# Peptides against a protein of PDB entry 7AL2: the designs that were tried, part 28

Target 1, 85 residues: chain A of PDB entry 7AL2
Amino acid sequence: YEIMLIRPKTIDDINYVVDQVLEESNPVILDLSFLEKESPANFKLAGEKIKQMRSNYGAEALLLSRCNDKNLIIIAPKGVSLVRK

## One batch from the design tools (peptide; aimed at target 1 L32 E60 L63 N71)

Design b2_p24_7_s4 (made by RFdiffusion4, then SolubleMPNN; from b2_p24_7, 10 letters changed)
Fold by OpenDDE base, seed 2:
Structure b2_p24_7_s4 (fold): chain B 85 residues (1-85), chain A 24 residues (1-24)
Amino acid sequence: as target 1 above (85 residues)
Amino acid sequence: MEEDLELVEKLLGTRDEKYIYKKK
C-alpha cells in the first residue's frame, strides 16, 4: 500500500480521502486545520466521513498532533494496523 | 490498537451516503 498525505481544503479533497481509504486501501495522514478554521461546514462533513469509515468499514483513526494551527490525524483502512509503542 | 476516541468525538456527524455530492 501507499501512505497518502493531504491537507484538505475542499469537498473534493474529502472525497479523495474516502477513495484512498475505502477503494485503494491506503492509509491517509491528513491535516484538518484548514477546514477547521476556514470551513466549519466542511470540517463537520470530514468528521462525518471519518466516523462513517470507522463505523461501517472498519477504518481506524489516531490523533498525531493537535495544536492551535494543526490537526493531524492518520486514518488506516481495514487490514492496516496502527501500532503504538 | 484502540482508536482515538477523543478525536472522533470532536468530529461528530451522521451517517449518510458514501460520497459527498455537490449540487450543480
Scores: peptide ipSAE 0.025, ipTM 0.483, DockQ to the pose 0.096
OpenDDE base, seeds 1, 3, 4, 5: peptide ipSAE 0.025, 0.022, 0.021, 0.020; ipTM 0.488, 0.455, 0.465, 0.446; seed 1 fails the geometry check

Design b2_p24_8 (made by RFdiffusion4)
Pose (drawn by RFdiffusion4):
Structure b2_p24_8 (pose): chain A 85 residues (1-85), chain P 24 residues (1-24)
Amino acid sequence: as target 1 above (85 residues)
Amino acid sequence: SEEIEKDKELYEEWGIDYDDSAFE
């Protein structure tokens, strides 16, 4: 499989992440810092999509890093386990 | 500290797991 890296800027990038996790079953490492400071509406929308993926499709989501200009999240689809060690 | 607590509440609502070490 592949792990996709993205910093979403538009709704199309949000739909891209939904499709990678749900259709391609690829984990996505995404930086939500652009949406957070540029479009609070799309940041809320991105979070709603992550909640739906976990609730209905068994995706795991993990915060990896949070600092000025970075909000790094990993989304693993059902079938890729995030194992804390 | 207030910002971190707010983010924690938001991430919990969105189903995002975290460790305190991720808040840099």

Design b2_p24_8_s1 (made by RFdiffusion4, then SolubleMPNN; from b2_p24_8, 9 letters changed)
Fold by OpenDDE base, seed 2:
Structure b2_p24_8_s1 (fold): chain B 85 residues (1-85), chain A 24 residues (1-24)
Amino acid sequence: as target 1 above (85 residues)
Amino acid sequence: SKEIEELKKFYDEYGISYEDSAFE
């Protein structure tokens, strides 16, 4: 699989993330900082999509870093496990 | 900070795991 990196700015970008996780089974490293700052509504939508992927499809979500205008989160599909050494 | 606490509430609500070391 591939690991996708994206800083979503639009609803289309959010849906792209969903497609990568659910249809392509690719982990996605998200930077939510743009939505957090520029669109509270789409920031909330992104959260709701993450919850849906977790609740309905067994995805896992983990905060990597929140600092320096970054809000980095990894979303892993069901077949990929996030392990801390 | 209050900003960080609000983000933690967001992460908790949508099931995003986190550790304190992830914050500046």
Scores: peptide ipSAE 0.752, ipTM 0.938, DockQ to the pose 0.847
OpenDDE base, seeds 1, 3, 4, 5: peptide ipSAE 0.752, 0.732, 0.728, 0.719; ipTM 0.937, 0.929, 0.928, 0.924

Design b2_p24_8_s2 (made by RFdiffusion4, then SolubleMPNN; from b2_p24_8, 8 letters changed)
Fold by OpenDDE base, seed 3:
Structure b2_p24_8_s2 (fold): chain B 85 residues (1-85), chain A 24 residues (1-24)
Amino acid sequence: as target 1 above (85 residues)
Amino acid sequence: SKEIEELKKLYDEFGISYEDSAFE
Protein backbone atom coordinates (compact mmCIF):
# COMPACT_ATOMS: atom_id res chain seq x y z
CA TYR B 1 0.00 0.00 0.00
CA GLU B 2 0.89 3.68 -0.18
CA ILE B 3 0.59 6.29 2.56
CA MET B 4 -1.17 9.41 1.33
CA LEU B 5 -0.53 12.84 2.82
CA ILE B 6 -3.05 15.65 2.43
CA ARG B 7 -4.18 18.91 4.01
CA PRO B 8 -7.82 19.01 2.91
CA LYS B 9 -9.29 22.35 1.91
CA THR B 10 -12.54 21.38 0.15
CA ILE B 11 -15.28 18.78 0.19
CA ASP B 12 -13.62 17.24 -2.86
CA ASP B 13 -10.49 16.74 -0.77
CA ILE B 14 -12.53 15.06 1.97
CA ASN B 15 -14.07 12.70 -0.54
CA TYR B 16 -10.61 11.99 -1.92
CA VAL B 17 -9.57 10.82 1.55
CA VAL B 18 -12.60 8.54 1.72
CA ASP B 19 -11.77 7.05 -1.67
CA GLN B 20 -8.16 6.44 -0.68
CA VAL B 21 -9.12 4.61 2.49
CA LEU B 22 -12.12 2.62 1.27
CA GLU B 23 -11.41 1.99 -2.40
CA GLU B 24 -7.62 2.08 -2.60
CA SER B 25 -6.96 0.69 0.89
CA ASN B 26 -4.29 3.31 1.52
CA PRO B 27 -3.62 4.89 4.92
CA VAL B 28 -3.94 8.67 4.93
CA ILE B 29 -2.14 11.21 7.10
CA LEU B 30 -4.32 14.31 7.25
CA ASP B 31 -3.74 17.84 8.44
CA LEU B 32 -7.20 19.12 9.35
CA SER B 33 -5.96 22.53 10.51
CA PHE B 34 -7.20 24.33 7.40
CA LEU B 35 -10.75 23.02 7.70
CA GLU B 36 -10.80 23.58 11.45
CA LYS B 37 -9.92 27.24 10.97
CA GLU B 38 -11.69 28.06 7.72
CA SER B 39 -14.80 25.86 7.67
CA PRO B 40 -16.32 24.44 10.85
CA ALA B 41 -18.97 22.75 8.72
CA ASN B 42 -16.44 20.91 6.56
CA PHE B 43 -14.35 20.08 9.62
CA LYS B 44 -17.42 18.43 11.13
CA LEU B 45 -18.10 16.66 7.85
CA ALA B 46 -14.57 15.26 7.83
CA GLY B 47 -15.07 13.92 11.33
CA GLU B 48 -18.38 12.35 10.39
CA LYS B 49 -16.76 10.61 7.43
CA ILE B 50 -14.02 9.26 9.70
CA LYS B 51 -16.64 7.97 12.13
CA GLN B 52 -18.54 6.30 9.31
CA MET B 53 -15.41 4.63 7.97
CA ARG B 54 -14.67 3.28 11.44
CA SER B 55 -18.21 2.09 12.11
CA ASN B 56 -18.98 0.55 8.74
CA TYR B 57 -15.63 -0.43 7.24
CA GLY B 58 -13.30 -1.18 10.14
CA ALA B 59 -11.00 1.80 9.69
CA GLU B 60 -8.84 3.05 12.57
CA ALA B 61 -7.77 6.59 13.34
CA LEU B 62 -5.27 8.33 15.63
CA LEU B 63 -4.54 11.93 16.49
CA LEU B 64 -0.81 12.40 15.91
CA SER B 65 -0.32 16.07 16.78
CA ARG B 66 -2.45 19.05 17.75
CA CYS B 67 -1.19 22.61 18.05
CA ASN B 68 -2.02 26.07 16.75
CA ASP B 69 -1.04 25.36 13.16
CA LYS B 70 -1.36 21.57 12.94
CA ASN B 71 -4.07 18.98 13.40
CA LEU B 72 -2.48 15.75 12.24
CA ILE B 73 -4.51 12.55 12.06
CA ILE B 74 -3.77 9.16 10.54
CA ILE B 75 -6.60 6.99 9.27
CA ALA B 76 -5.88 3.40 8.29
CA PRO B 77 -8.09 1.05 6.29
CA LYS B 78 -9.11 -2.36 7.50
CA GLY B 79 -6.12 -4.65 7.23
CA VAL B 80 -3.56 -2.03 8.25
CA SER B 81 -3.12 -1.91 12.01
CA LEU B 82 -2.05 1.14 13.97
CA VAL B 83 0.08 -0.03 16.90
CA ARG B 84 1.17 2.07 19.87
CA LYS B 85 4.46 1.18 21.55
CA SER A 1 -7.60 23.47 29.41
CA LYS A 2 -11.30 23.43 28.71
CA GLU A 3 -10.67 23.90 25.01
CA ILE A 4 -8.43 20.86 24.86
CA GLU A 5 -10.98 18.83 26.77
CA GLU A 6 -13.68 19.81 24.30
CA LEU A 7 -11.43 18.84 21.42
CA LYS A 8 -10.79 15.46 23.02
CA LYS A 9 -14.53 14.90 23.29
CA LEU A 10 -14.96 15.85 19.65
CA TYR A 11 -12.24 13.45 18.53
CA ASP A 12 -13.71 10.69 20.67
CA GLU A 13 -17.07 11.32 19.06
CA PHE A 14 -15.52 10.94 15.63
CA GLY A 15 -13.65 7.83 16.70
CA ILE A 16 -10.19 9.38 16.75
CA SER A 17 -7.87 8.13 19.47
CA TYR A 18 -6.11 10.84 21.43
CA GLU A 19 -2.84 10.70 23.32
CA ASP A 20 0.00 13.11 23.92
CA SER A 21 2.15 13.12 20.82
CA ALA A 22 5.58 11.57 21.12
CA PHE A 23 6.66 13.57 18.08
CA GLU A 24 6.29 17.04 19.58
Scores: peptide ipSAE 0.382, ipTM 0.823, DockQ to the pose 0.620
OpenDDE base, seeds 1, 2, 4, 5: peptide ipSAE 0.381, 0.377, 0.381, 0.372; ipTM 0.826, 0.826, 0.826, 0.822

Design b2_p24_8_s3 (made by RFdiffusion4, then SolubleMPNN; from b2_p24_8, 11 letters changed)
Fold by OpenDDE base, seed 5:
Structure b2_p24_8_s3 (fold): chain B 85 residues (1-85), chain A 24 residues (1-24)
Amino acid sequence: as target 1 above (85 residues)
Amino acid sequence: SKEIEELKKEYEEFGVSFEESAFE
């Protein structure tokens, strides 16, 4: 599989993340900092999509880094485990 | 910046596992 990297800016980008995780079974490392700052509505939507992927499809989500200029999360599809050494 | 407790609540709503850093 591939690991996708994206900083979503639009609803289309959010849907791209969903497609990558659910349809392509690719982990996605995404930065939500743009949405958090520029579109509270789309930030909320992104979070809801993450929750849905976890609840309905067995995806796992982990916060990698959080600071003033980044909100970095990895979303792993079912079958890809996130392991901390 | 948001406090840790606020962040935990925010990410819990998303179903995102939270820790201060995933890096060593």
Scores: peptide ipSAE 0.287, ipTM 0.733, DockQ to the pose 0.575
OpenDDE base, seeds 1, 2, 3, 4: peptide ipSAE 0.259, 0.228, 0.267, 0.274; ipTM 0.721, 0.704, 0.727, 0.722

## One batch from the design tools (peptide; aimed at target 1 E36 N71)

Design b2_p25_1 (made by RFdiffusion4)
Pose (drawn by RFdiffusion4):
Structure b2_p25_1 (pose): chain A 85 residues (1-85), chain P 25 residues (1-25)
Amino acid sequence: as target 1 above (85 residues)
Amino acid sequence: SEIEEESEEVSESIIERGEELLEEE
């Protein structure tokens, strides 16, 4: 499989992440810092999509890093386990 | 499980942060 890296800027990028996790079953490492400071509406929308994916489709989501200009999240689909060691 | 709890906290924290920023606007 592939791990996709993205910093979403538009609704189309949000839909891109939904499709990678749900259709392609690929994990996505995404930086939500652009949406957080540029579009609070789309940042809330991106979070809602992450909640739905976990609740209904068994995706795991993990915060990897949070600092000025970075909010790094990993989304693993059902079938890729995030194993803490 | 632990990862399930962490995943829930991540999804909810993003939504709450977005709501807070919208209120500030």

Design b2_p25_1_s1 (made by RFdiffusion4, then SolubleMPNN; from b2_p25_1, 12 letters changed)
Fold by OpenDDE base, seed 4:
Structure b2_p25_1_s1 (fold): chain B 85 residues (1-85), chain A 25 residues (1-25)
Amino acid sequence: as target 1 above (85 residues)
Amino acid sequence: SAMEEESEKVAEDLIKEGEKKLKEL
């Protein structure tokens, strides 16, 4: 698999994340800081999509870093385990 | 606005739930 990196800015970007996780089985490291700042509605949508992937498809999600200019999350598809040392 | 704050909080909480679940595994 590939690890995708993206800072979503549009709904299309959010759907791209979903496609990468569910269809391509690629982990995604994403920065939600743009959506959080510029579009609370799309930020909420992104969160809902993450919840759906976790609840329905066995994806895992972990908040990596949160500050003023970044909101970094890793989403791993089913079959890719996130392990903390 | 209150709606924007609520939307942001809900999304952030969902992400935090994921982090918490990972730590509990």
Scores: peptide ipSAE 0.037, ipTM 0.577, DockQ to the pose 0.064
OpenDDE base, seeds 1, 2, 3, 5: peptide ipSAE 0.029, 0.031, 0.030, 0.029; ipTM 0.521, 0.489, 0.490, 0.546; seed 1 fails the geometry check

Design b2_p25_1_s2 (made by RFdiffusion4, then SolubleMPNN; from b2_p25_1, 9 letters changed)
Fold by OpenDDE base, seed 2:
Structure b2_p25_1_s2 (fold): chain B 85 residues (1-85), chain A 25 residues (1-25)
Amino acid sequence: as target 1 above (85 residues)
Amino acid sequence: SAMEEESEKVAESLIEEGEKKLEEL
């Protein structure tokens, strides 16, 4: 599989993330800081979609880093485990 | 602020139950 890196800015980018996780089975590292600042509505939408992927499709999600200019989340599809050492 | 509270709530909800936050990179 591939690990995708994206800082989503649009709904199309959010849907790209969903497609990568659910259809391509690729982990995605997201920076949600743009949406959080520029589009609170789309930030909320992104969060809802991540919750749906966790609840309904066996995805895992983990907060990597959060500060003023970064909100980094990793989403792993079912079958790819996130392991802390 | 209300926006900050909502943002934090969303961020916290992104982590699965029982999962821990990683150390900030």
Scores: peptide ipSAE 0.033, ipTM 0.578, DockQ to the pose 0.054
OpenDDE base, seeds 1, 3, 4, 5: peptide ipSAE 0.023, 0.031, 0.030, 0.027; ipTM 0.488, 0.586, 0.589, 0.557

Design b2_p25_1_s3 (made by RFdiffusion4, then SolubleMPNN; from b2_p25_1, 7 letters changed)
Fold by OpenDDE base, seed 1:
Structure b2_p25_1_s3 (fold): chain B 85 residues (1-85), chain A 25 residues (1-25)
Amino acid sequence: as target 1 above (85 residues)
Amino acid sequence: SEMEEESEKVAESLIEEGEKLLEEL
């Protein structure tokens, strides 16, 4: 698999994340800080999509780093385990 | 604020139960 990096800015970007996780089985490291600041509605949408992937498709999600300027999350598809050491 | 609270709720909901921030990143 590949690890995808993205800072989503649009709904298309959100759908890209979903596609990468569900169709390509690629982990995605994404920064939600743009959406959180510029489009709270799309930020919420992204969150709901991630929750759906967790609930329905066996994806895992982990908050990597959060501060005023970034909201970094990794989403792993089913079959890729997120392990903290 | 309400917006901050909503943002926090979304962020928390993204993490599976028992998982937490990786502070060193």
Scores: peptide ipSAE 0.032, ipTM 0.572, DockQ to the pose 0.054
OpenDDE base, seeds 2, 3, 4, 5: peptide ipSAE 0.031, 0.031, 0.028, 0.030; ipTM 0.570, 0.567, 0.571, 0.562

Design b2_p25_1_s4 (made by RFdiffusion4, then SolubleMPNN; from b2_p25_1, 11 letters changed)
Fold by OpenDDE base, seed 3:
Structure b2_p25_1_s4 (fold): chain B 85 residues (1-85), chain A 25 residues (1-25)
Amino acid sequence: as target 1 above (85 residues)
Amino acid sequence: SAMEKESQEVADSLIEEGEKLLKEL
């Protein structure tokens, strides 16, 4: 698999993330800082999609970094385990 | 090392805050 890195700016980008996790089974490292600042509606949509992937498809999500200009989250598909030691 | 332990503590805090954030969205 590949690890995808993306800072979503549009709904198309959000759907790209969903496709990578669910269809391609690729982990995605997201920076949600653009959506959080520029589109509260799309930020909420992104969060809802992440929750749906966790609840319905066995995906896992973990915060990596949070500051004024970054909101980094990793999303792993069911086939990839996130392990904390 | 002490620096590595500090980094891990920060990471653990971010994980907890992130999980809370995701639940609230």
Scores: peptide ipSAE 0.029, ipTM 0.500, DockQ to the pose 0.068
OpenDDE base, seeds 1, 2, 4, 5: peptide ipSAE 0.029, 0.026, 0.023, 0.026; ipTM 0.503, 0.473, 0.487, 0.487

Design b2_p25_2 (made by RFdiffusion4)
Pose (drawn by RFdiffusion4):
Structure b2_p25_2 (pose): chain A 85 residues (1-85), chain P 25 residues (1-25)
Amino acid sequence: as target 1 above (85 residues)
Amino acid sequence: TEEEEEEEKNLEEGRKILEETVDEL
């Protein structure tokens, strides 16, 4: 499989992440910092999509890093386990 | 002023959704 890296800027990028996790079953490492400071509406929308994927489709999501200009999140689809060690 | 208040509300709600949904490392 592939792990996709993205910093979403538009709704199309949000839909891209939904499709990678749900259709391609690829984990996505995404930086939500652009949406957080440029479009609070799309930031809330991106969070809602992450909640729906975990609730209904068994995706795991993990905060990896949070600092000025970075909000790094990993979404693993059902079938890729995030194992803490 | 109303637009700024809406943006702050959406940001706080988005952060809360992520906090409740995304696990911490």

Design b2_p25_2_s1 (made by RFdiffusion4, then SolubleMPNN; from b2_p25_2, 8 letters changed)
Fold by OpenDDE base, seed 4:
Structure b2_p25_2_s1 (fold): chain B 85 residues (1-85), chain A 25 residues (1-25)
Amino acid sequence: as target 1 above (85 residues)
Amino acid sequence: SKEEEEKKKLLEEGRKILDETVDLS
């Protein structure tokens, strides 16, 4: 698999993330900082999509960093384990 | 304004969802 990196800005980007995780089985490192700043509605939507992927498809979601300029989360499809050493 | 209030609510709701969904590293 590939690891995708994206800072989503649009609904299309959010759907891209979903597609990468669920259809391509690729982990995605995403930065939600743009949505949080520019589109609260899409920020919430992104959160809902992450919740859905976790709840319904067994994806994992891990917070990597949250600060003023970044809100980094890695989403791993089912079968890809996120392990902290 | 109502718009700003709604945006604030959406942010809070989004943050709540993420807080409940995303594990901490």
Scores: peptide ipSAE 0.756, ipTM 0.942, DockQ to the pose 0.933
OpenDDE base, seeds 1, 2, 3, 5: peptide ipSAE 0.755, 0.755, 0.755, 0.754; ipTM 0.941, 0.941, 0.942, 0.941; seeds 1, 3 fail the geometry check

Design b2_p25_2_s2 (made by RFdiffusion4, then SolubleMPNN; from b2_p25_2, 8 letters changed)
Fold by OpenDDE base, seed 1:
Structure b2_p25_2_s2 (fold): chain B 85 residues (1-85), chain A 25 residues (1-25)
Amino acid sequence: as target 1 above (85 residues)
Amino acid sequence: MEKEEEEKKLLEEGKKILEETVSRS
């Protein structure tokens, strides 16, 4: 698999994340800071999509960094486990 | 005014969703 990195800016980007996780089974490291600042509606939408992927498809989401300038989350598909050493 | 308030609400809702959804190591 591949690990995708993206800072979503549009709905298309959000859907890209969903496709990568659910269809391609690729983990995605995403920065939600742009949506948080520029589109609260799409920020919420992104959150909803992440929740849906977890709840309905067994994806796992882990916070990497949350501060004033970034909101980094990794989303792993069901087949990929996130392990902290 | 109204738009700003709505946006703030959306942000809070989004943050709540993420808080409940995203795990912390």
Scores: peptide ipSAE 0.718, ipTM 0.925, DockQ to the pose 0.907
OpenDDE base, seeds 2, 3, 4, 5: peptide ipSAE 0.717, 0.716, 0.716, 0.716; ipTM 0.925, 0.925, 0.925, 0.925; seed 4 fails the geometry check

Design b2_p25_2_s3 (made by RFdiffusion4, then SolubleMPNN; from b2_p25_2, 9 letters changed)
Fold by OpenDDE base, seed 4:
Structure b2_p25_2_s3 (fold): chain B 85 residues (1-85), chain A 25 residues (1-25)
Amino acid sequence: as target 1 above (85 residues)
Amino acid sequence: SEEEEKKKKLLEEGQKILDETVDKS
């Protein structure tokens, strides 16, 4: 698999994340900071999609960094384990 | 304004979802 990096800006980007995780089985490192600043509605939507991926498809989601200019989360598809050493 | 309040609420709701959904490391 590939690890995708994206800072979503649009609904299309959010759907891209979902597609990468669920259809391509690629982990995605995403930065939600743009949506937080520019589109609260899409920020919430992104959160809902992450919840759905965890609840319905067994994805994992892990916070990597949260600060003023970054909100980094890794989403891993089912079968890819996120391990902290 | 109502718009700003709505945006604030959306952010709060989104963050709540993330807090409940995303594991911390």
Scores: peptide ipSAE 0.767, ipTM 0.943, DockQ to the pose 0.921
OpenDDE base, seeds 1, 2, 3, 5: peptide ipSAE 0.766, 0.766, 0.766, 0.766; ipTM 0.942, 0.943, 0.943, 0.943

Design b2_p25_3 (made by RFdiffusion4)
Pose (drawn by RFdiffusion4):
Structure b2_p25_3 (pose): chain A 85 residues (1-85), chain P 25 residues (1-25)
Amino acid sequence: as target 1 above (85 residues)
Amino acid sequence: EEESDETIDFILNRADELLEEQEEE
């Protein structure tokens, strides 16, 4: 499989992440810092999509890093386990 | 599952704070 890296800027990029996790079953490492400071509406929308994926489709989501200009999240689909060691 | 739920809460809570601040402005 592939791990996709993205910093979403538009609704189309949010739909891109939904499709990678749900259709391609690929994990996505995404930086939500652009949406957080540029579009609070789309940042809330991106979070709602991550809640739906975990609730209905068994995706795992993990905060990897949070600092000025970075909010790094990993989304792993059902079938890729995030194993803490 | 717990870490995922906490991550999701973190994102949604932060978004709610930003939307509230934007309405105040």

Design b2_p25_3_s1 (made by RFdiffusion4, then SolubleMPNN; from b2_p25_3, 13 letters changed)
Fold by OpenDDE base, seed 3:
Structure b2_p25_3_s1 (fold): chain B 85 residues (1-85), chain A 25 residues (1-25)
Amino acid sequence: as target 1 above (85 residues)
Amino acid sequence: SMESEKTIEYILERAEKLLEEEKKK
């Protein structure tokens, strides 16, 4: 698989993330900082879709980094195990 | 996992806070 990195700015970008996880089975390192700052509505939408991927498809999401200008999350499809040590 | 659930909870909680702040303006 590939590991995708994206800082989404639009709804199309959010849907791209969904496609990568569900259709391509690729983990995504996602920076939500743009949406958090510029579009709280789309930030919420992104969170809703991540929740749906977990609930309905067994995806997992973990925080990687959180600071003033960065909000990094990894989203892994069901077939990829995320392990913290 | 529990950690994944907490991660998602954080995102959605943060989103609601931001939207509420926008309504106050």
Scores: peptide ipSAE 0.685, ipTM 0.925, DockQ to the pose 0.899
OpenDDE base, seeds 1, 2, 4, 5: peptide ipSAE 0.685, 0.683, 0.684, 0.682; ipTM 0.925, 0.924, 0.925, 0.924

Design b2_p25_3_s2 (made by RFdiffusion4, then SolubleMPNN; from b2_p25_3, 12 letters changed)
Fold by OpenDDE base, seed 1:
Structure b2_p25_3_s2 (fold): chain B 85 residues (1-85), chain A 25 residues (1-25)
Amino acid sequence: as target 1 above (85 residues)
Amino acid sequence: SSLSEETINYLLERADKLLEEKKLE
């Protein structure tokens, strides 16, 4: 599989993330900082999509880091294990 | 996992806070 890195800016970008995780089974390192700053509505949408992926498909999401200009989350499909040591 | 649930809850809570702040503008 591939690990995708994306900083989504639009709803299309959010849906692209969903497609990568669910359809392509690719983990995604997601920087939500743009949505957090520019579109709280789409930021919430992204969170809802991540929740749905977990609840319905067994995906997992972990916060990697948060600072003023980055909000990094990794989303893994069910077949990829995320382990924090 | 519980860690994943914690992460998701963080995101949604943060989103609601941001929306509330935007409403107050």
Scores: peptide ipSAE 0.714, ipTM 0.921, DockQ to the pose 0.902
OpenDDE base, seeds 2, 3, 4, 5: peptide ipSAE 0.713, 0.713, 0.713, 0.712; ipTM 0.921, 0.921, 0.921, 0.921

Design b2_p25_3_s3 (made by RFdiffusion4, then SolubleMPNN; from b2_p25_3, 13 letters changed)
Fold by OpenDDE base, seed 1:
Structure b2_p25_3_s3 (fold): chain B 85 residues (1-85), chain A 25 residues (1-25)
Amino acid sequence: as target 1 above (85 residues)
Amino acid sequence: SSESEKTIQYLLDRADKLLEEEKLK
């Protein structure tokens, strides 16, 4: 598998993330800072889709880092284990 | 996992806060 890195700006980008996790089974390192700053509505949409992926497909999401210009989350499909040590 | 649930809830709580702030502008 591949690890995707993306800073989504549009709904299309959000849907791309969903496709990568669910259809391609690729982990995604996601920077939500653009949506957080520019579109609270789409930021919420992203969060809702991440929740749905966890609830319905067993994906996992963990916060990597949050600062002024970054909000980094890793999302992994069910088959990829995320471990913080 | 519990940590994943906490992460997602953090995102949603943050989103709701931002939406409220946007409404009040």
Scores: peptide ipSAE 0.736, ipTM 0.933, DockQ to the pose 0.903
OpenDDE base, seeds 2, 3, 4, 5: peptide ipSAE 0.736, 0.735, 0.733, 0.736; ipTM 0.933, 0.932, 0.932, 0.933

Design b2_p25_3_s4 (made by RFdiffusion4, then SolubleMPNN; from b2_p25_3, 14 letters changed)
Fold by OpenDDE base, seed 5:
Structure b2_p25_3_s4 (fold): chain B 85 residues (1-85), chain A 25 residues (1-25)
Amino acid sequence: as target 1 above (85 residues)
Amino acid sequence: SKLSEETIEYLLKRAEKLLEEEKKK
């Protein structure tokens, strides 16, 4: 599989993330800092989509880092284990 | 996992805070 890296800016970008995780089974490292700063509504939407992917499809999300201009989260599809040592 | 739940909880809580701040301004 591929690991996608994206800093979503639009709803289309958010849906692209969903498509990558659910349809392509690719883990996604996403930086939510743009949405956090520029569109709280779309930031909320992104969070809701991530929750839905976990609840309905067994995806997992892990916060990697949050500082300054970064809000990094990895979303893994079911079958890809995320472990913090 | 517990970590995943905490991550998602963080995101949603942060979103609520941001929307509240935006509503005030």
Scores: peptide ipSAE 0.719, ipTM 0.933, DockQ to the pose 0.839
OpenDDE base, seeds 1, 2, 3, 4: peptide ipSAE 0.719, 0.719, 0.719, 0.718; ipTM 0.933, 0.933, 0.932, 0.932

Design b2_p25_4 (made by RFdiffusion4)
Pose (drawn by RFdiffusion4):
Structure b2_p25_4 (pose): chain A 85 residues (1-85), chain P 25 residues (1-25)
Amino acid sequence: as target 1 above (85 residues)
Amino acid sequence: SMEEIHIADDPELKDFEDFEDYFLS
């Protein structure tokens, strides 16, 4: 498989992440810092999509890093386990 | 088949429930 890296800026980028996790079953490492400071509406929308993917499709989501200009989240689809060690 | 990503301990690691209220605010 592939792990996709993205900093979403538009709704199309949000739909891109939904499709990678749900259609391609690829984990996505995404930085939500752009949406957070530029479009609070799309930041909330991106979070809603992550909640739906975990609730209905068995995706795992993990916060990896949170600092000024970075909000790094990993989304793993059902079939890729995030194993804490 | 199942695959794994092994993650070492870090104080910044948080489950989605720990910070979802901020995202959904």

Design b2_p25_4_s1 (made by RFdiffusion4, then SolubleMPNN; from b2_p25_4, 12 letters changed)
Fold by OpenDDE base, seed 2:
Structure b2_p25_4_s1 (fold): chain B 85 residues (1-85), chain A 25 residues (1-25)
Amino acid sequence: as target 1 above (85 residues)
Amino acid sequence: SMRYIYLEEDPSLKEFEEFEDELLK
């Protein structure tokens, strides 16, 4: 599998993340800081998509870093488990 | 076959549920 890194800026980017996780079974590292600052609506949409992937498709998610100017999240598709060491 | 991503333990690592309310408000 591939691990994708993306800082989404548009709805197309959000949908790309969904496709990577659900269709390609690739983990994705997300930086949501742009959406958080520039588009509250799309920030919420991104959160809804992550929740849906977790609730309906067995995806896992962890917050990697959170501060005023950064929020990094890793999303793992079903079949790839996130393990803390 | 199940695969794994190992993350070194760090205080910044948090479950998504802790952040979800903020994302969805």
Scores: peptide ipSAE 0.509, ipTM 0.874, DockQ to the pose 0.924
OpenDDE base, seeds 1, 3, 4, 5: peptide ipSAE 0.399, 0.492, 0.492, 0.440; ipTM 0.824, 0.869, 0.871, 0.841

Design b2_p25_4_s2 (made by RFdiffusion4, then SolubleMPNN; from b2_p25_4, 11 letters changed)
Fold by OpenDDE base, seed 4:
Structure b2_p25_4_s2 (fold): chain B 85 residues (1-85), chain A 25 residues (1-25)
Amino acid sequence: as target 1 above (85 residues)
Amino acid sequence: MMREIYLPEDPSLKDFEEIEDEFLK
């Protein structure tokens, strides 16, 4: 499988993340810092999509790094487990 | 068969449940 890295800036980018996780079964590492600063509406949308993928599709999501200018989340599709080791 | 991604034991890593309120307000 592929691990995708993206810093979403648009709704199209958010949909790309969803497609990677749900359709392609690829984990995604995403930096949400742009949306958080520049588009509160799309930042909220991204969060909603993550929650939906977790709740409805068995995805896992974990915060990798959070600071003033960074908001890194890893999302793993069903079939890929995030393991702390 | 389940595949695994290994992450370090680090308290800075948080499950989404711990942070989701930051997104949904």
Scores: peptide ipSAE 0.675, ipTM 0.914, DockQ to the pose 0.923
OpenDDE base, seeds 1, 2, 3, 5: peptide ipSAE 0.674, 0.672, 0.670, 0.673; ipTM 0.914, 0.913, 0.914, 0.914

Design b2_p25_4_s3 (made by RFdiffusion4, then SolubleMPNN; from b2_p25_4, 12 letters changed)
Fold by OpenDDE base, seed 2:
Structure b2_p25_4_s3 (fold): chain B 85 residues (1-85), chain A 25 residues (1-25)
Amino acid sequence: as target 1 above (85 residues)
Amino acid sequence: HMMEILLEENPELKDFSEIESYYLS
């Protein structure tokens, strides 16, 4: 699989993340900082999609880093485990 | 904060957020 990196800016980008995780089985490293600053509505949507992928499709998510300029989350599809050593 | 709402709606994420953070370059 591939690991996708994206800083989503539009609804299309959010749906791209969903497609990568659920259809392509690719982990995605997200930066939500743009949506948080520029589109609260789409930030909320992104959060809902993350929750849905976890709840309904067995995806795992982990907050990698949170600071002023970055909100980094990795979301892994079912079958790809996130392991902390 | 908007991220707090996200974390409250994703309790497993919130738990993970309390561990050591990573920085990607």
Scores: peptide ipSAE 0.369, ipTM 0.769, DockQ to the pose 0.059
OpenDDE base, seeds 1, 3, 4, 5: peptide ipSAE 0.361, 0.281, 0.365, 0.205; ipTM 0.760, 0.698, 0.764, 0.631

